Peptides against a protein of PDB entry 5H65. Designs and how they scored, part 62

Target 1, 294 residues: chain A of PDB entry 5H65
Amino acid sequence: QYLERTPLCAILKQKAPQQYRIRAKLRSYKPRRLFQSVKLHCPKCHLLQEVPHEGDLDIIFQDGATKTPDVKLQNTSLYDSKIWTTKNQKGRKVAVHFVKNNGILPLSNECLLLIEGGTLSEICKLSNKFNSVIPVRSGHEDLELLDLSAPFLIQGTIHHYGCKQCSSLRSIQNLNSLVDKTSWIPSSVAEALGIVPLQYVFVMTFTLDDGTGVLEAYLMDSDKFFQIPASEVLMDDDLQKSVDMIMDMFCPPGIKIDAYPWLECFIKSYNVTNGTDNQICYQIFDTTVAEDVI

## One batch from the design tools (peptide; aimed at target 1 D244)

Design b2_p22_3_s1 (made by RFdiffusion4, then SolubleMPNN; from b2_p22_3, 9 letters changed)
Fold by OpenDDE base, seed 4:
Structure b2_p22_3_s1 (fold): chain B 294 residues (1-294), chain A 22 residues (1-22)
Amino acid sequence: as target 1 above (294 residues)
Amino acid sequence: SELEELASEAIFSEPLKLPKPI
């Protein structure tokens, strides 16, 4: 969609909602630290959540590991099971369930693992070798997802999370409904298990200045703005550096704003009601900045 | 099985250094 460039001074006088193309300098942004800008967003209830820290996950998996795998739930038509006992941690039992495709065990790179009693470290090691891992627990009649506060699916270094509010969890046997038991598409897994997937998003507030006016614009973007997936950035040092470089380019430290590069972007205005106060807010949309940098 | 051996190796290997966000 073609939009003519509009100066900020003109935008600031107009009613919402409207869409604009602007050219402005990034005077400042918040939060300054990248890890604080990455959130989980529910597409249904629109709740923004913090990405769980490793320490949080460690607790969840440690708690899960206190429960002994139910022997009655081992080796079903869906999966073959193996249980190991650790030499440390009071002989903790770890159950790994290898999901079969039509009764046949697939190759490691196509095999979904269900892990019961595993630590975060063990799960991560497994995900690196097998690509797809679901942390589970023994339910009353079937394996169940361990906890929606933890990833429902780990693929390589990507942690997929679900919304606690919007999800209605179903037992692991519902994975039988998947026709393709090799690719393990996160959305398909989520659907089978009754999970509403959360989306990784960059959440930032940009203070934009074009010399005619100043406005704050909200950025909520998953992969378009930086051309870097928010889902991957937390687990990749190179991607983190790339985002930092982009932000430093547009908002260089120790330099006056007059020397800042111009940022071209699209913004939309919208009305927000906070009690009795009505305000116009702005959101960045359909904008990619990385093409000029990467 | 081969899968079990791979899983066992992963579980009982040394912990990975996890990337940390900046």
Scores: peptide ipSAE 0.494, ipTM 0.847, DockQ to the pose 0.888
OpenDDE base, seeds 1, 2, 3, 5: peptide ipSAE 0.488, 0.488, 0.492, 0.489; ipTM 0.843, 0.843, 0.845, 0.843

Design b2_p22_3_s2 (made by RFdiffusion4, then SolubleMPNN; from b2_p22_3, 8 letters changed)
Fold by OpenDDE base, seed 4:
Structure b2_p22_3_s2 (fold): chain B 294 residues (1-294), chain A 22 residues (1-22)
Amino acid sequence: as target 1 above (294 residues)
Amino acid sequence: SELEELASEALFSEPLELPKPI
């Protein structure tokens, strides 16, 4: 949609909801640290949550590793199983289940692994070689997803998370419903397992100033604003540097705002009720800033 | 199997250093 540019002073006087095109300087933004700006968002319940830290995952997987794989759940029509006993850690058993495509084991790059009793390190090592890994546990009658506090799917370095509130987990055998057992599309895996996928999002508050007025605009974006996926940025140093460079370009440290570049973006206004107080808030939408930088 | 060998190699390799967010 074409929108004419509107000065902030005019926007600040108008009722919500409305959409605007603006040209403003990024006076400041929060949070300042990139890792604090990356969140997980549920598209259904709209809960924002922190991305689990490695330490959190270590605990979850360590707890899972205390459980012995159920021998009765090994080797089904869906997967072939191999169990290893570690030399360390009191002889911990690790089960890897290799998901078959129509009864045939695929190539390593197309094979989904189910790992039972693995550590974070082991899971990551497997995901690097096999691309797709699901951490699981032995349930009563079938393998089950280990914990929604951990990734339900790891693909390379990407951790896919599900919403605990909105998900109704189904057993691993529900992967049989997938026609394509080679690509392992996260959304398809999630659907089969009853998982509502969480979306990685950049969450920031921008203070915008065009010389006529100042407003705060909320950014919640997955991949458009920076042209960098929020899902990948935490695991890629180059992507992190790119985001930092973009932010430093628009809001350079040690320089006066008069020398800041102009940012063109779209914002929408909306009403928010906080108790008895009604306020108008602003959100950035449909904006890409990286085209001139990347 | 080949897959088992690859998995074994991965499992018993040296620990990976995970990228850390900034």
Scores: peptide ipSAE 0.461, ipTM 0.791, DockQ to the pose 0.858
OpenDDE base, seeds 1, 2, 3, 5: peptide ipSAE 0.455, 0.458, 0.458, 0.456; ipTM 0.790, 0.790, 0.791, 0.791

Design b2_p22_3_s3 (made by RFdiffusion4, then SolubleMPNN; from b2_p22_3, 7 letters changed)
Fold by OpenDDE base, seed 4:
Structure b2_p22_3_s3 (fold): chain B 294 residues (1-294), chain A 22 residues (1-22)
Amino acid sequence: as target 1 above (294 residues)
Amino acid sequence: SELEKLASEAIFGPPLELPKPI
């Protein structure tokens, strides 16, 4: 739909909900640090959570590594298993299960690995080599996902997370339901395992000023605004630099706001109730930062 | 198997540099 540009002073006087096209300067934004702006969002329960840090994952995988793989769960119709004993760490057992496609082991680049007892470092090395890795543990009758606090699927450098509240985990044998056991689409894997995937999102608050008024608008976006996936930015220095450059372009440090470029964006207003107080909030939507900033 | 060899090399090979958190 075509929206005419509306000055912020007019918007601030109107009732919600409404949609607007605006042209404003980015006076400021929060959080300032990129890592603080990247969060995980559940599309069902709408919970926002922090992306686990390396230290958090280390703890989870270390705990998982204390559990010995169940020999009875090795080598099924779904996967072939190999167990190694490390020289260090009191002889830690590491089990790798190679998921078969129709009973045949695929090529390494198409092979899903299930890893039991692996460290974060080992898992990352495997994901770089094999692309797709699922951290698992021995359950009572089958392999199970290790922990939803850790990625349920690692593909290259991308960590896919699931919602603990909305997921109803199923055993690893449910991967048999997947027709395509080569591409390992995260959503398909999640569905098979009863996982509600979390979405990486940029979460920021923009203070917008068009000279007529000042408005705070919320940005929650996965890949549109920066044309950079939030899912990839944490693991890619070049993407991080790109986001930083964009933000510095719109809000350059040490320069007066009069020299700031204009940002054109769409915002929607909505009502929020906080106790007895009704507030109108604003969210940026359907906006892509243009290469050419006017 | 070839896959096992590749996995073993990955697991027991030198550590990879992990991406630095932003």
Scores: peptide ipSAE 0.468, ipTM 0.819, DockQ to the pose 0.790
OpenDDE base, seeds 1, 2, 3, 5: peptide ipSAE 0.458, 0.457, 0.459, 0.461; ipTM 0.815, 0.815, 0.816, 0.817

Design b2_p22_3_s4 (made by RFdiffusion4, then SolubleMPNN; from b2_p22_3, 7 letters changed)
Fold by OpenDDE base, seed 4:
Structure b2_p22_3_s4 (fold): chain B 294 residues (1-294), chain A 22 residues (1-22)
Amino acid sequence: as target 1 above (294 residues)
Amino acid sequence: SSLEELAEEAIFSEPLELPKPI
């Protein structure tokens, strides 16, 4: 539906919920650091969580590497296994399981690797060569996903995470249910393994000012606002620079707000209850700013 | 296999620098 532009002063007087089209200046935003604005969001329980830091992942994978791969779980109908012993790190065993498509090993770019006992560095190197990697551990009867605090799937530089609260993990053999064992679509992998995938989102609070009023609007967006995927931005310096340039364009440092460009966006109002207090909040939706910048 | 050789090369190669979030 076409929404007419509404001044902020009028919006601030209205009850929620409503949708508005606005034209305002971005007076300020928080957080100021891009890495702090990227979160993981569960579409089911709506939990927002931080993206794990490399240091957190290093610990998880190091802990996983303390366990010896179970020889009984090697070489199944689903995968062929190879085990290496590192010369360093007390002779750590690393098992790589190459997932077969109908009993045939695919090409490297189509092959899903299951890695047991790998470090973050090793996993990243493998993902760069093979595109798709799942960190696993030896369970009682089958390979299992290592930890939902770590990625359940790494594709190139993209780390796919699952919700610990909403996921009911299934063993690796459930990958047999996938008809296509070449593309390794994250959602399909997640479904097979009982994982509720988390969504990367930009989470920001914008202070918007149109000269008639000031309001704070919440941004939670995965890929529309900047036309940059939140899932890729943390691992791509050029994408990070692009987001920073966009934000600097709308909110330039050292310049007065009178010289700021106008931002056109859609906002929705909604009611929030905090104890006994009812508050109206605003969220940006269905807004793309990149088209105005490029 | 060729896949095993590629995996071995990856595992035992020098560490890659991971992109750091800004």
Scores: peptide ipSAE 0.447, ipTM 0.791, DockQ to the pose 0.868
OpenDDE base, seeds 1, 2, 3, 5: peptide ipSAE 0.442, 0.443, 0.446, 0.444; ipTM 0.789, 0.789, 0.791, 0.790

Design b2_p22_4 (made by RFdiffusion4)
Pose (drawn by RFdiffusion4):
Order: sequence, then structure tokens, then C-alpha cells
Structure b2_p22_4 (pose): chain A 289 residues (1-273, 279-294), chain P 22 residues (1-22)
Amino acid sequence: QYLERTPLCAILKQKAPQQYRIRAKLRSYKPRRLFQSVKLHCPKCHLLQEVPHEGDLDIIFQDGATKTPDVKLQNTSLYDSKIWTTKNQKGRKVAVHFVKNNGILPLSNECLLLIEGGTLSEICKLSNKFNSVIPVRSGHEDLELLDLSAPFLIQGTIHHYGCKQCSSLRSIQNLNSLVDKTSWIPSSVAEALGIVPLQYVFVMTFTLDDGTGVLEAYLMDSDKFFQIPASEVLMDDDLQKSVDMIMDMFCPPGIKIDAYPWLECFIKSYNVTQICYQIFDTTVAEDVI
Amino acid sequence: SHFEGHHEKPDHPYTPENVQPL
């Protein structure tokens, strides 16, 4: 009834901060390599960070495999422990600690594992069969998180990361403070270990063109715009294909802008200290499947 | 795929500036 759209030339003449409903074509976008759009964002210090690469994580987990699990930290009231020996793996030993709920191991889909000396591949396989996995190492007096460079929790396809600057790391026995040992809410796990969780976000720069003007608008969101969780996309081939197809739909490579579909959206203007623009309250996924 | 090679560090990573936080 009252759906109207503001041309870009009219927006460029106005001061910030304001909000606009617009229609425009996606002339171009960054990043050209779409995997680089997935960033980690700390809600506390507002820093943006890259997600560690497989090679980065492999280094951490292999380095963890050189250390021997400490027998003194095995079989507590919090967890049962089991050590596996290996062959042709530089004498590696793997410790898996099964976390109990009131002195009883829960079902595998509710059971959290703590693991010393495991590979990324093994941890991912364990994450399918069990509720979740925390990479750990034998500290002086207690089990401790392996490294904040690696995920503090792997749950399903989500690798949860914490902020190195904002976190004050606590040892594993502090998991006793969790209300139960079956739900394993990632924010609750992070609080018990003194970790400030990072948030996954898609970060992209859109160049919008409606024929009256041109404008650069940022995309920064976890799951609204694509209806694809940023927290899951790097570990899910189907979700990656969906992001590829949506961006190929709005901005196909090689063909002209005349043939592109229109992008209906809101944008907000703001002062940085120049005026910048950012997409908000917008989804392409409701009308596109 | 645009997601090809994402398991490795790129030579030229995307670096946004002035994006307003959530």
C-alpha cells in the first residue's frame, strides 16, 4: 500500500544517519573469493578476525599429539578417561575423557568429550557421533584448553572460537559449574571456561546501481540475509553451494548488468568519524529458494 | 566454486574497513 523506493541519487545528497528502502542491481561485489566473507566478530571488543585455516589447525593438533597425557588428570568425578596407543604415528597417545552427568555417562548424543592428541579429522568424526568435543591438554594441576587459536568447542558442524583479547581462560574442572552435562549450550560452555565467544558473520561489500547513482553498502550478518548460518557454512558443502548460487543469481560473472535481477533492501547511512552504508532488515532468501 | 581453496591461506585476503558492528 505505501511501498515506495528511494533513488540512490537522492540518498547521496543527504546527511547521515538515516535509513532508506531501495531497489538496485548488484553491479559488483567483494570478496570475489566468497570463502573470505566469513569472519569472526567479538561482541566485547568489536574486533574482526579471520577463521583459522585447516593447515593452522593441523599444526596445533599435531603439536598437541607430541605431549603425553598425564595419568594424574584421568578418571575424576567429572569424567571417565581412556588412553589409546598408536602404531606408526611417532608414538602418539590419544586420551578421550567422557564427561559424566551426576556420576553417570549420558547417551552419546548428550555426552561431551574432552580429547588430548586427536587430529582435526578424528575430532570431526567424534563430533558426529557425540554431542561435542573440547580439545584439551594436560596442564600442571588440571586439564586445560588446548589453544584458543583452535576451537574451544566443536558441536555438530559449528567450530566455536573465543576471543584471545577478551577471554580469561579457566581450567576444565570449571565445567562442574554448568547446570547440566547434557544440553551443552555453547555460550554456557564458554562462560564456565572464561571464554568470550566470537560470532560468525558474513562480511561483504556490495556496489549497488539503480541507474540514478552508485553506492557502496556493507553486508554484516550471521544468518538473516542468505538464511544460511555463517557459523555452519565453512564446514557444509551444500550451504557453500547455496551462497555461490545466490551471489551468481544477483551478480552473474561475464553477463551485463541489464540482465541482472533487482535487489530489494533497506540500507542505513552512518558517519564513520565520510558516509558509509550498510544493509539491514533484509533477506533475499524469503522470496528466493 | 567460489569457496574453492578455502582450507588454505589466500595470497590476497579480503580486508573490509569501516563496517559498522552488529

Design b2_p22_4_s1 (made by RFdiffusion4, then SolubleMPNN; from b2_p22_4, 11 letters changed)
Fold by OpenDDE base, seed 1:
Structure b2_p22_4_s1 (fold): chain B 294 residues (1-294), chain A 22 residues (1-22)
Amino acid sequence: as target 1 above (294 residues)
Amino acid sequence: SRFDGREKRPENPYVPTNVKPL
């Protein structure tokens, strides 16, 4: 798309909605603690949620581990089951169900595990060895997803979450509807289980200054702005360092704004109404960090 | 925690950079 550059002082006088191309410096940004910028967003109801803390997941899985797997639900046409009893921890029962593709067990890198009664540590170890893991519990007639407050699918280090408000959960046997039981595409798994998947997003506020005016612009982006997936950044130290470095380049610490780099961005204005009060807000869109920074 | 991210580093040196419209 093509837009002429508009100074911030002119933009601040105009009605919304409009789209602009700007050239400005990043005076400051929020949150300063960048891990707090990573959120979960529902594409259907648009609710923003925090990524669950490890401590919260520990509690959920610890509670799940107090339940005994139902013997009636083991070894179906969909999966083969193995059960372990821990030597310690009051003889906790753990069931691992290996999902079959047309009655045949796939290789480990293509296999989906359903884990019942596992701790967070055990689940993470299994997800590193096998392609995919779903935390489950014994329902009345079938295995069911354990809890939407925890990941519905773990693939390596990536945790996939679902929206509690928009999801209508279906039992595990609905995975039979998937023709390909080797790739385990998150969206396909979610659809089969009645889950509306949440999207990882960076959520930030940029204070932009071009010398003619100052404007706050909202950023909500999953993988385009930084060219780094928000879904991977919390679990990868190198990606975290990259984001830190990018933000430090835009807004160098200990240096006056006069020496900051000029940034070119697209922003759109929109109206926010609260009763009789009307405010104009701004959002960054269709903008990326230059490739020389990546 | 493995879910803890980075904080902005207070003393990172300035490196020229830019953003561009897609």
Scores: peptide ipSAE 0.045, ipTM 0.426, DockQ to the pose 0.093
OpenDDE base, seeds 2, 3, 4, 5: peptide ipSAE 0.039, 0.049, 0.041, 0.030; ipTM 0.459, 0.464, 0.432, 0.414; seed 3 fails the geometry check

Design b2_p22_4_s2 (made by RFdiffusion4, then SolubleMPNN; from b2_p22_4, 11 letters changed)
Fold by OpenDDE base, seed 3:
Structure b2_p22_4_s2 (fold): chain B 294 residues (1-294), chain A 22 residues (1-22)
Amino acid sequence: as target 1 above (294 residues)
Amino acid sequence: SRFAGRETRPEDPYVPENVEPP
């Protein structure tokens, strides 16, 4: 829908909620570091969470590796199991369960692995080789997802996370409900296991200045603004460089704001109550950045 | 030189309870 351009000075005087089209310069933004701007967002409860770091995952998987796989849960109609015993002093047992498609083992690139007792390093190696991996543990009657603080699904370098608040976890045998056991679509896996998948989002605060006024607007976007998926950026140096380049173009370091490019975007206003204080906030929406050379 | 925002279609742009600051 077409919106007429509104100057910031006029917007600042209006009540929320409203939608606006604006043309402004990006005076500044925060956070300055890309890794700090990438968060996980729940589409249901709207909680924002930090993306777990490698150190966090190491702890989770190390703890999981202290648990011995239950022999009674190995080799079902759903999966074939293989057990390794490490040669280290502890003799750690690792179980890998190969999920079958209609009783047949798929090709390695189509095979979902359920990993029990693996370290982060081992899981990453397997995910690179077999594409799809779910960290699991032995439950009372079935394999279960290891921990929602860790990825419920790892595909290559992509970590898929679930919401602890909104998810009602189901056992691994519920993967039987999937007709296609080769593609392993994250949303389908999540649905089968009772997981509400979290969404990777860029979360930034833009200080916008059009010469008539200054306002702060939030960017909370997964893949539209930069045309770069937030889900992939943390694991891809080229994508990181691209985002950095885009931000440097909007807000070039060491240059006066008078020389900054103009940004045209949509913002919406909304009311926020913080204790006894009422505030109007602004958020960028429905905006894809495109460079116009004039 | 300028950067233009191209409009996309949000599912529900005016639900206050679904909009919160980071």
Scores: peptide ipSAE 0.038, ipTM 0.543, DockQ to the pose 0.074
OpenDDE base, seeds 1, 2, 4, 5: peptide ipSAE 0.009, 0.008, 0.013, 0.013; ipTM 0.401, 0.393, 0.403, 0.496

Design b2_p22_4_s3 (made by RFdiffusion4, then SolubleMPNN; from b2_p22_4, 10 letters changed)
Fold by OpenDDE base, seed 3:
Structure b2_p22_4_s3 (fold): chain B 294 residues (1-294), chain A 22 residues (1-22)
Amino acid sequence: as target 1 above (294 residues)
Amino acid sequence: SRFAGRDKKPENPFVPTNVQPL
């Protein structure tokens, strides 16, 4: 069914929940910085959290690097282990476990590495060379994921995170349940390890104005709105520039709103209770940036 | 239009996604 356009002044008078088609200008948006708009979202508990910064990861991996790899957990049917001692940093031991496919080591681009005691720099170097890396630690009986505050899987420049609240972590040997130990699909790895994957999302507030009224609408979207994956944008300068160009087109700095483009989108209203206060909020849905803008 | 809405058949009754405001 087709939704007819509704003016904002009419929407602002209506009870929630409802769906609307609108035509409005983007008066303003927040946050203004792209890196502030990219969050991690749990599809199960709906928790929003910040994407960890390099400094946060450095601390986690430095702490992990203080732990000595357990010799008893090396060289299993699942993986072959190589250990080296750094010349610096008091002889830090690093273990790299190469996951085998049916007892055979895959090609470097297909091989999952389990890294124990590695620094962020070392992990990043290995992920660039071998594609797939999991930071791990020695558990009591098996290797375990290092920390859900860090990526559970790094593939090239992409960091995959899990929800601390919803995940029930399983030991590394559960990777044996994967029939194909070469493709390392993030969702499959997560399932094997009891991880609920977090989703990268753009989270923004749009102030929309159609000349009849003004309302704030939230955008929460992973890859449909901008046609750019939120999971990749932080690591790709060209994608960042593209998003910035799009936003500058919709809300050009130093230009009067009269010259702003008209935007057509869908919004839905919903009720939010904050203590004793009932508020109607709005969210953009089923909307994409037009192809002539991208 | 710079935003293109994707036509969707409205569900009746509409049940919004439970999301918290920013």
Scores: peptide ipSAE 0.020, ipTM 0.461, DockQ to the pose 0.045
OpenDDE base, seeds 1, 2, 4, 5: peptide ipSAE 0.011, 0.015, 0.013, 0.016; ipTM 0.454, 0.459, 0.451, 0.446; seed 4 fails the geometry check

Design b2_p22_4_s4 (made by RFdiffusion4, then SolubleMPNN; from b2_p22_4, 10 letters changed)
Fold by OpenDDE base, seed 5:
Structure b2_p22_4_s4 (fold): chain B 294 residues (1-294), chain A 22 residues (1-22)
Amino acid sequence: as target 1 above (294 residues)
Amino acid sequence: SRFDGREKRPEDPYVPENVPPL
């Protein structure tokens, strides 16, 4: 969509909703720490959530590890089961279920593991060796997903989360509906298990200044603005460095704003009502910084 | 630890204000 550049002073006088193309400097932004900007977004209920921290996951998996795997649910047509007993005073039982494709165990790089009673450390070790891992528990009649507060699927270093509000969980045997039991596409796994997958997003607030006016613009973006996936940035130091470099380029510390580069972007205005107060706010859209540096 | 590639989470997370309506 083609839009002519509009100065901020003109935009600030107009009613919402409208779309604009602007050229402005990034005076400041929030949050300053990248990890605080990465959140989970539900495409259905639109709830924003924090990405769970290691401590949260530790608690969930510790609680799961207090339950003994049900022997009756081991070794089905869908999976082969192996059990380990830990060398601790309690002798914790850990079950690993290897999902089969048409009765045959896939290679490690194509294999889905269901883990019951594992710690976070154990799960992470297995996810680095095998293609995919799902934390599970013994249900009444079948294995079930452990907890939507933890990842429903781990692939290498990528944690896939589901929405508690929008998901209607189904038992693990529903994985039988998948035609391809080798690639384990997250969306397919989610669909089979009744999960609405959450989307990783960057969430930021930019203060933009073009010399005629100043406004704040909201950014919620998964992979377009930085051309870096929000789903990968938390686990990749190089990607984190890249985002930090981009932000430092537009808003360099210790330098006056007069020396800042110009940023071209698209913003849209919208109305926000808080009781009797009506406010016009702005959101960045359809913008890639790598293409809009002037 | 850098389990999730992050520093320890602060007590007060960043919460955006005035998000767009649906």
Scores: peptide ipSAE 0.213, ipTM 0.726, DockQ to the pose 0.390
OpenDDE base, seeds 1, 2, 3, 4: peptide ipSAE 0.211, 0.214, 0.212, 0.213; ipTM 0.729, 0.729, 0.725, 0.728; seeds 2, 4 fail the geometry check

Design b2_p22_5 (made by RFdiffusion4)
Pose (drawn by RFdiffusion4):
Order: sequence, then C-alpha cells, then structure tokens
Structure b2_p22_5 (pose): chain A 289 residues (1-273, 279-294), chain P 22 residues (1-22)
Amino acid sequence: QYLERTPLCAILKQKAPQQYRIRAKLRSYKPRRLFQSVKLHCPKCHLLQEVPHEGDLDIIFQDGATKTPDVKLQNTSLYDSKIWTTKNQKGRKVAVHFVKNNGILPLSNECLLLIEGGTLSEICKLSNKFNSVIPVRSGHEDLELLDLSAPFLIQGTIHHYGCKQCSSLRSIQNLNSLVDKTSWIPSSVAEALGIVPLQYVFVMTFTLDDGTGVLEAYLMDSDKFFQIPASEVLMDDDLQKSVDMIMDMFCPPGIKIDAYPWLECFIKSYNVTQICYQIFDTTVAEDVI
Amino acid sequence: SSFAEAKVTIEDDSDWLTELLS
C-alpha cells in the first residue's frame, strides 16, 4: 500500500544517520573468495577476527598430542576417564573424559566429552556421536582448555571460539557450576570457563547500482540475510553451495548488469567519526529458495 | 566452490576411535 523506494542519487545528497528502503542491482561485491566473508566478532570488545584454518588447528592438536595425560586428573566426581594407547603415532596417548550428570553418564547425545591428544578429525567424528567436545590438556592442578586459538567447544557442526582479549580462563572443574550436564548451552559452557564467546558473522561489501547512483553498503549478520547460519557454513558443504548460488544469482560473473535481478532491501547511513551504509532488516531468502 | 580453501578433511577412524564408537 505505501511501498516506495528511494533512489540512490537522493540518498547520496543527504546527511547521516538515516534509514532508506531501496531497490538496486548488485553491480559487484567483495570478498571474491566467499569463504573470507565468515568472520568472528566479539560482542564485548567489538574486534573482528579471522576463523582459524585447518592447518592452524592441526598444529595445535598435534602439539597437544606430544603431552602425556596426567593420571592424577583422571576419574573425578565430574567425569570418568579412559586412556587409549596408539601405534605408529609417535607414542601418542588419547584421553577421553566422559562428563557425568549427578554421578551418572547420560545418553551419548547428551554427554559432553573432554579430550586430550585427539586430532581435529577424531574430534569432529566424536562431535557426531556425542553432544559436544571440549579440547583439554593436563594442567598443574586440573584439566584446562587446550588453547583459545582452538575452539573451546565443538557442538554439531559449530566450532565455538572465545575472545583471547576479553576472556579470563578458568579450569575444567568449574563445569560443576552448570545447572545440568545434559543441555550443554554454549553460552553457559563459556560462562563456566570464563570465556567471552565470539559470534560468527557474514561480512561483505556490496556495490549497489540502481541507475541513478552507486553506493557501497556493508553486510554484517549471522543468519538473517541468507537464512544460512554463519556459525555452521564453514563446516557444511550444502550451506556453502547455497551461499555460492545466492551470490551467483544476484551478481553472476561475466554477464552484464542489465540481466541481474533487483535486490530489495533497507540500508542505514551512519557517520564513522565520511558516510558509510549498511544493510539491515533484509533477507533475500524469504522470496528465494 | 568459493569455499574450496575452507574444505576440512576428515580422516578415517583410528583404532581407538573404532573401539570407542563400537
């Protein structure tokens, strides 16, 4: 009834901060390598960070495998422990600690594992069978998180990371403070260990063109615009293909802008200290499947 | 795929993992 659209030339003449409903074609976008759009964002210090690569994580987990699990930290009231020996793996030993709920192990799909000396591949397989996995090491008096460079919790396909700057790391026995040992809410796990969780976000720069003007608008969101969770996409091939197809739909490589579809969206202007623009309250996924 | 560099390789089950999952 009252759906009207503001041309880009009109927006460029106005001061910030304001909000606009627009219709424009995606002339171009960054990143050209779409995997680089997935960033980690700390809600406390507002820093933006890269997600660690497989090679980075492999280094951490292999380095963890050189340390021997401490027998003194095995079989507590919090967890049962089991050590596996290995062959042809530089004498590696793997410790898996099964976390109990009121002195009783829950079903596998509700059971959290703590693991020393495991590989990324083994942790990912364990995350399928069990509720979740925390990489750990034998500290002086207690089990401790392996490294904040690695995920503090792997749950399903989501690798949860914490902020090194904002976190004040606490040892594993502090998991006793959790209300139950079956739900394993990631924010609750992070609070018990003194970790400030990072948030996954898609970060992209769109160049919008409606024929009246050109404008750069940022995309920064977790799951609204694509209806694909940023927290899951790096570990899910189907979700990656969906992001590839949506961006190929709005901005196909090689063919002309005349043939591109229109992008209906809101944008908000704001002062940085020059005026910048950002997409908000917008999804391409509701009308596109 | 634009996500080819983010492809994570998951290796076959080790002995200990086979035992645990059996």

Design b2_p22_5_s1 (made by RFdiffusion4, then SolubleMPNN; from b2_p22_5, 7 letters changed)
Fold by OpenDDE base, seed 1:
Structure b2_p22_5_s1 (fold): chain B 294 residues (1-294), chain A 22 residues (1-22)
Amino acid sequence: as target 1 above (294 residues)
Amino acid sequence: SGFDEAKIKIEPLSDWLSELLS
């Protein structure tokens, strides 16, 4: 796309909606902490949610572990089940269901585990080994997803979440609809289970200044702006460092704005109505950080 | 049975799981 560069002072005087190409400096940005900028976004209802913290997940899985696996739901055509009793004082029952592909157990790296009664630590260890784990619970007639407040699928270090508002959960036997029970594509799993998957997104507000004016521009992006997936950044120290380095380059701490680099980006204006107040807002779009920065 | 065969295949993993859950 091609747009003529427009100074911010001119943009600030124009009605929305419009698209602009700008050259400006990043005076400041919010939030300053990376973990606060990563959110979960529903593509259907557009609700933004916080990524659950470890403590939140601990509680959910602890609660799930208080329930005893139903023996009647073990060993179906879909999965083979094994039960363990922990050696702690609680004597917790943990069920692991190994999902079969055409009646045959696949290799560990291709096998989906359904875990019932596991702690977060145990689930994480299993996900690292098997690379596909679904936390489940015993329903009345079938295994069911444990809780949409927790990941519906854990693959390695990646937690896949679903939208509580938009999802209509189906029982675990609906995984039978998947022809290939080895790849475990998150979207396919979600579809089978009636889940609307949430998307990891970077959410930031940039204060841009080109010397003629100042405006705030909203950024919501999954993997294009930084060329780093929001879905992976929280679990990868190197990726976190990369994002931090990029932002430090754009907005160097302890340096005057006169020395800041010039940024070229696209912004679009849009109208927001809040009661009787009409406001024009701006959003960054179709913009990627230059590779030489990464 | 198919279950028995599957059980044999995952037995080493079961040992690991037992250790994990101990």
Scores: peptide ipSAE 0.054, ipTM 0.656, DockQ to the pose 0.030
OpenDDE base, seeds 2, 3, 4, 5: peptide ipSAE 0.007, 0.044, 0.006, 0.052; ipTM 0.268, 0.570, 0.295, 0.607

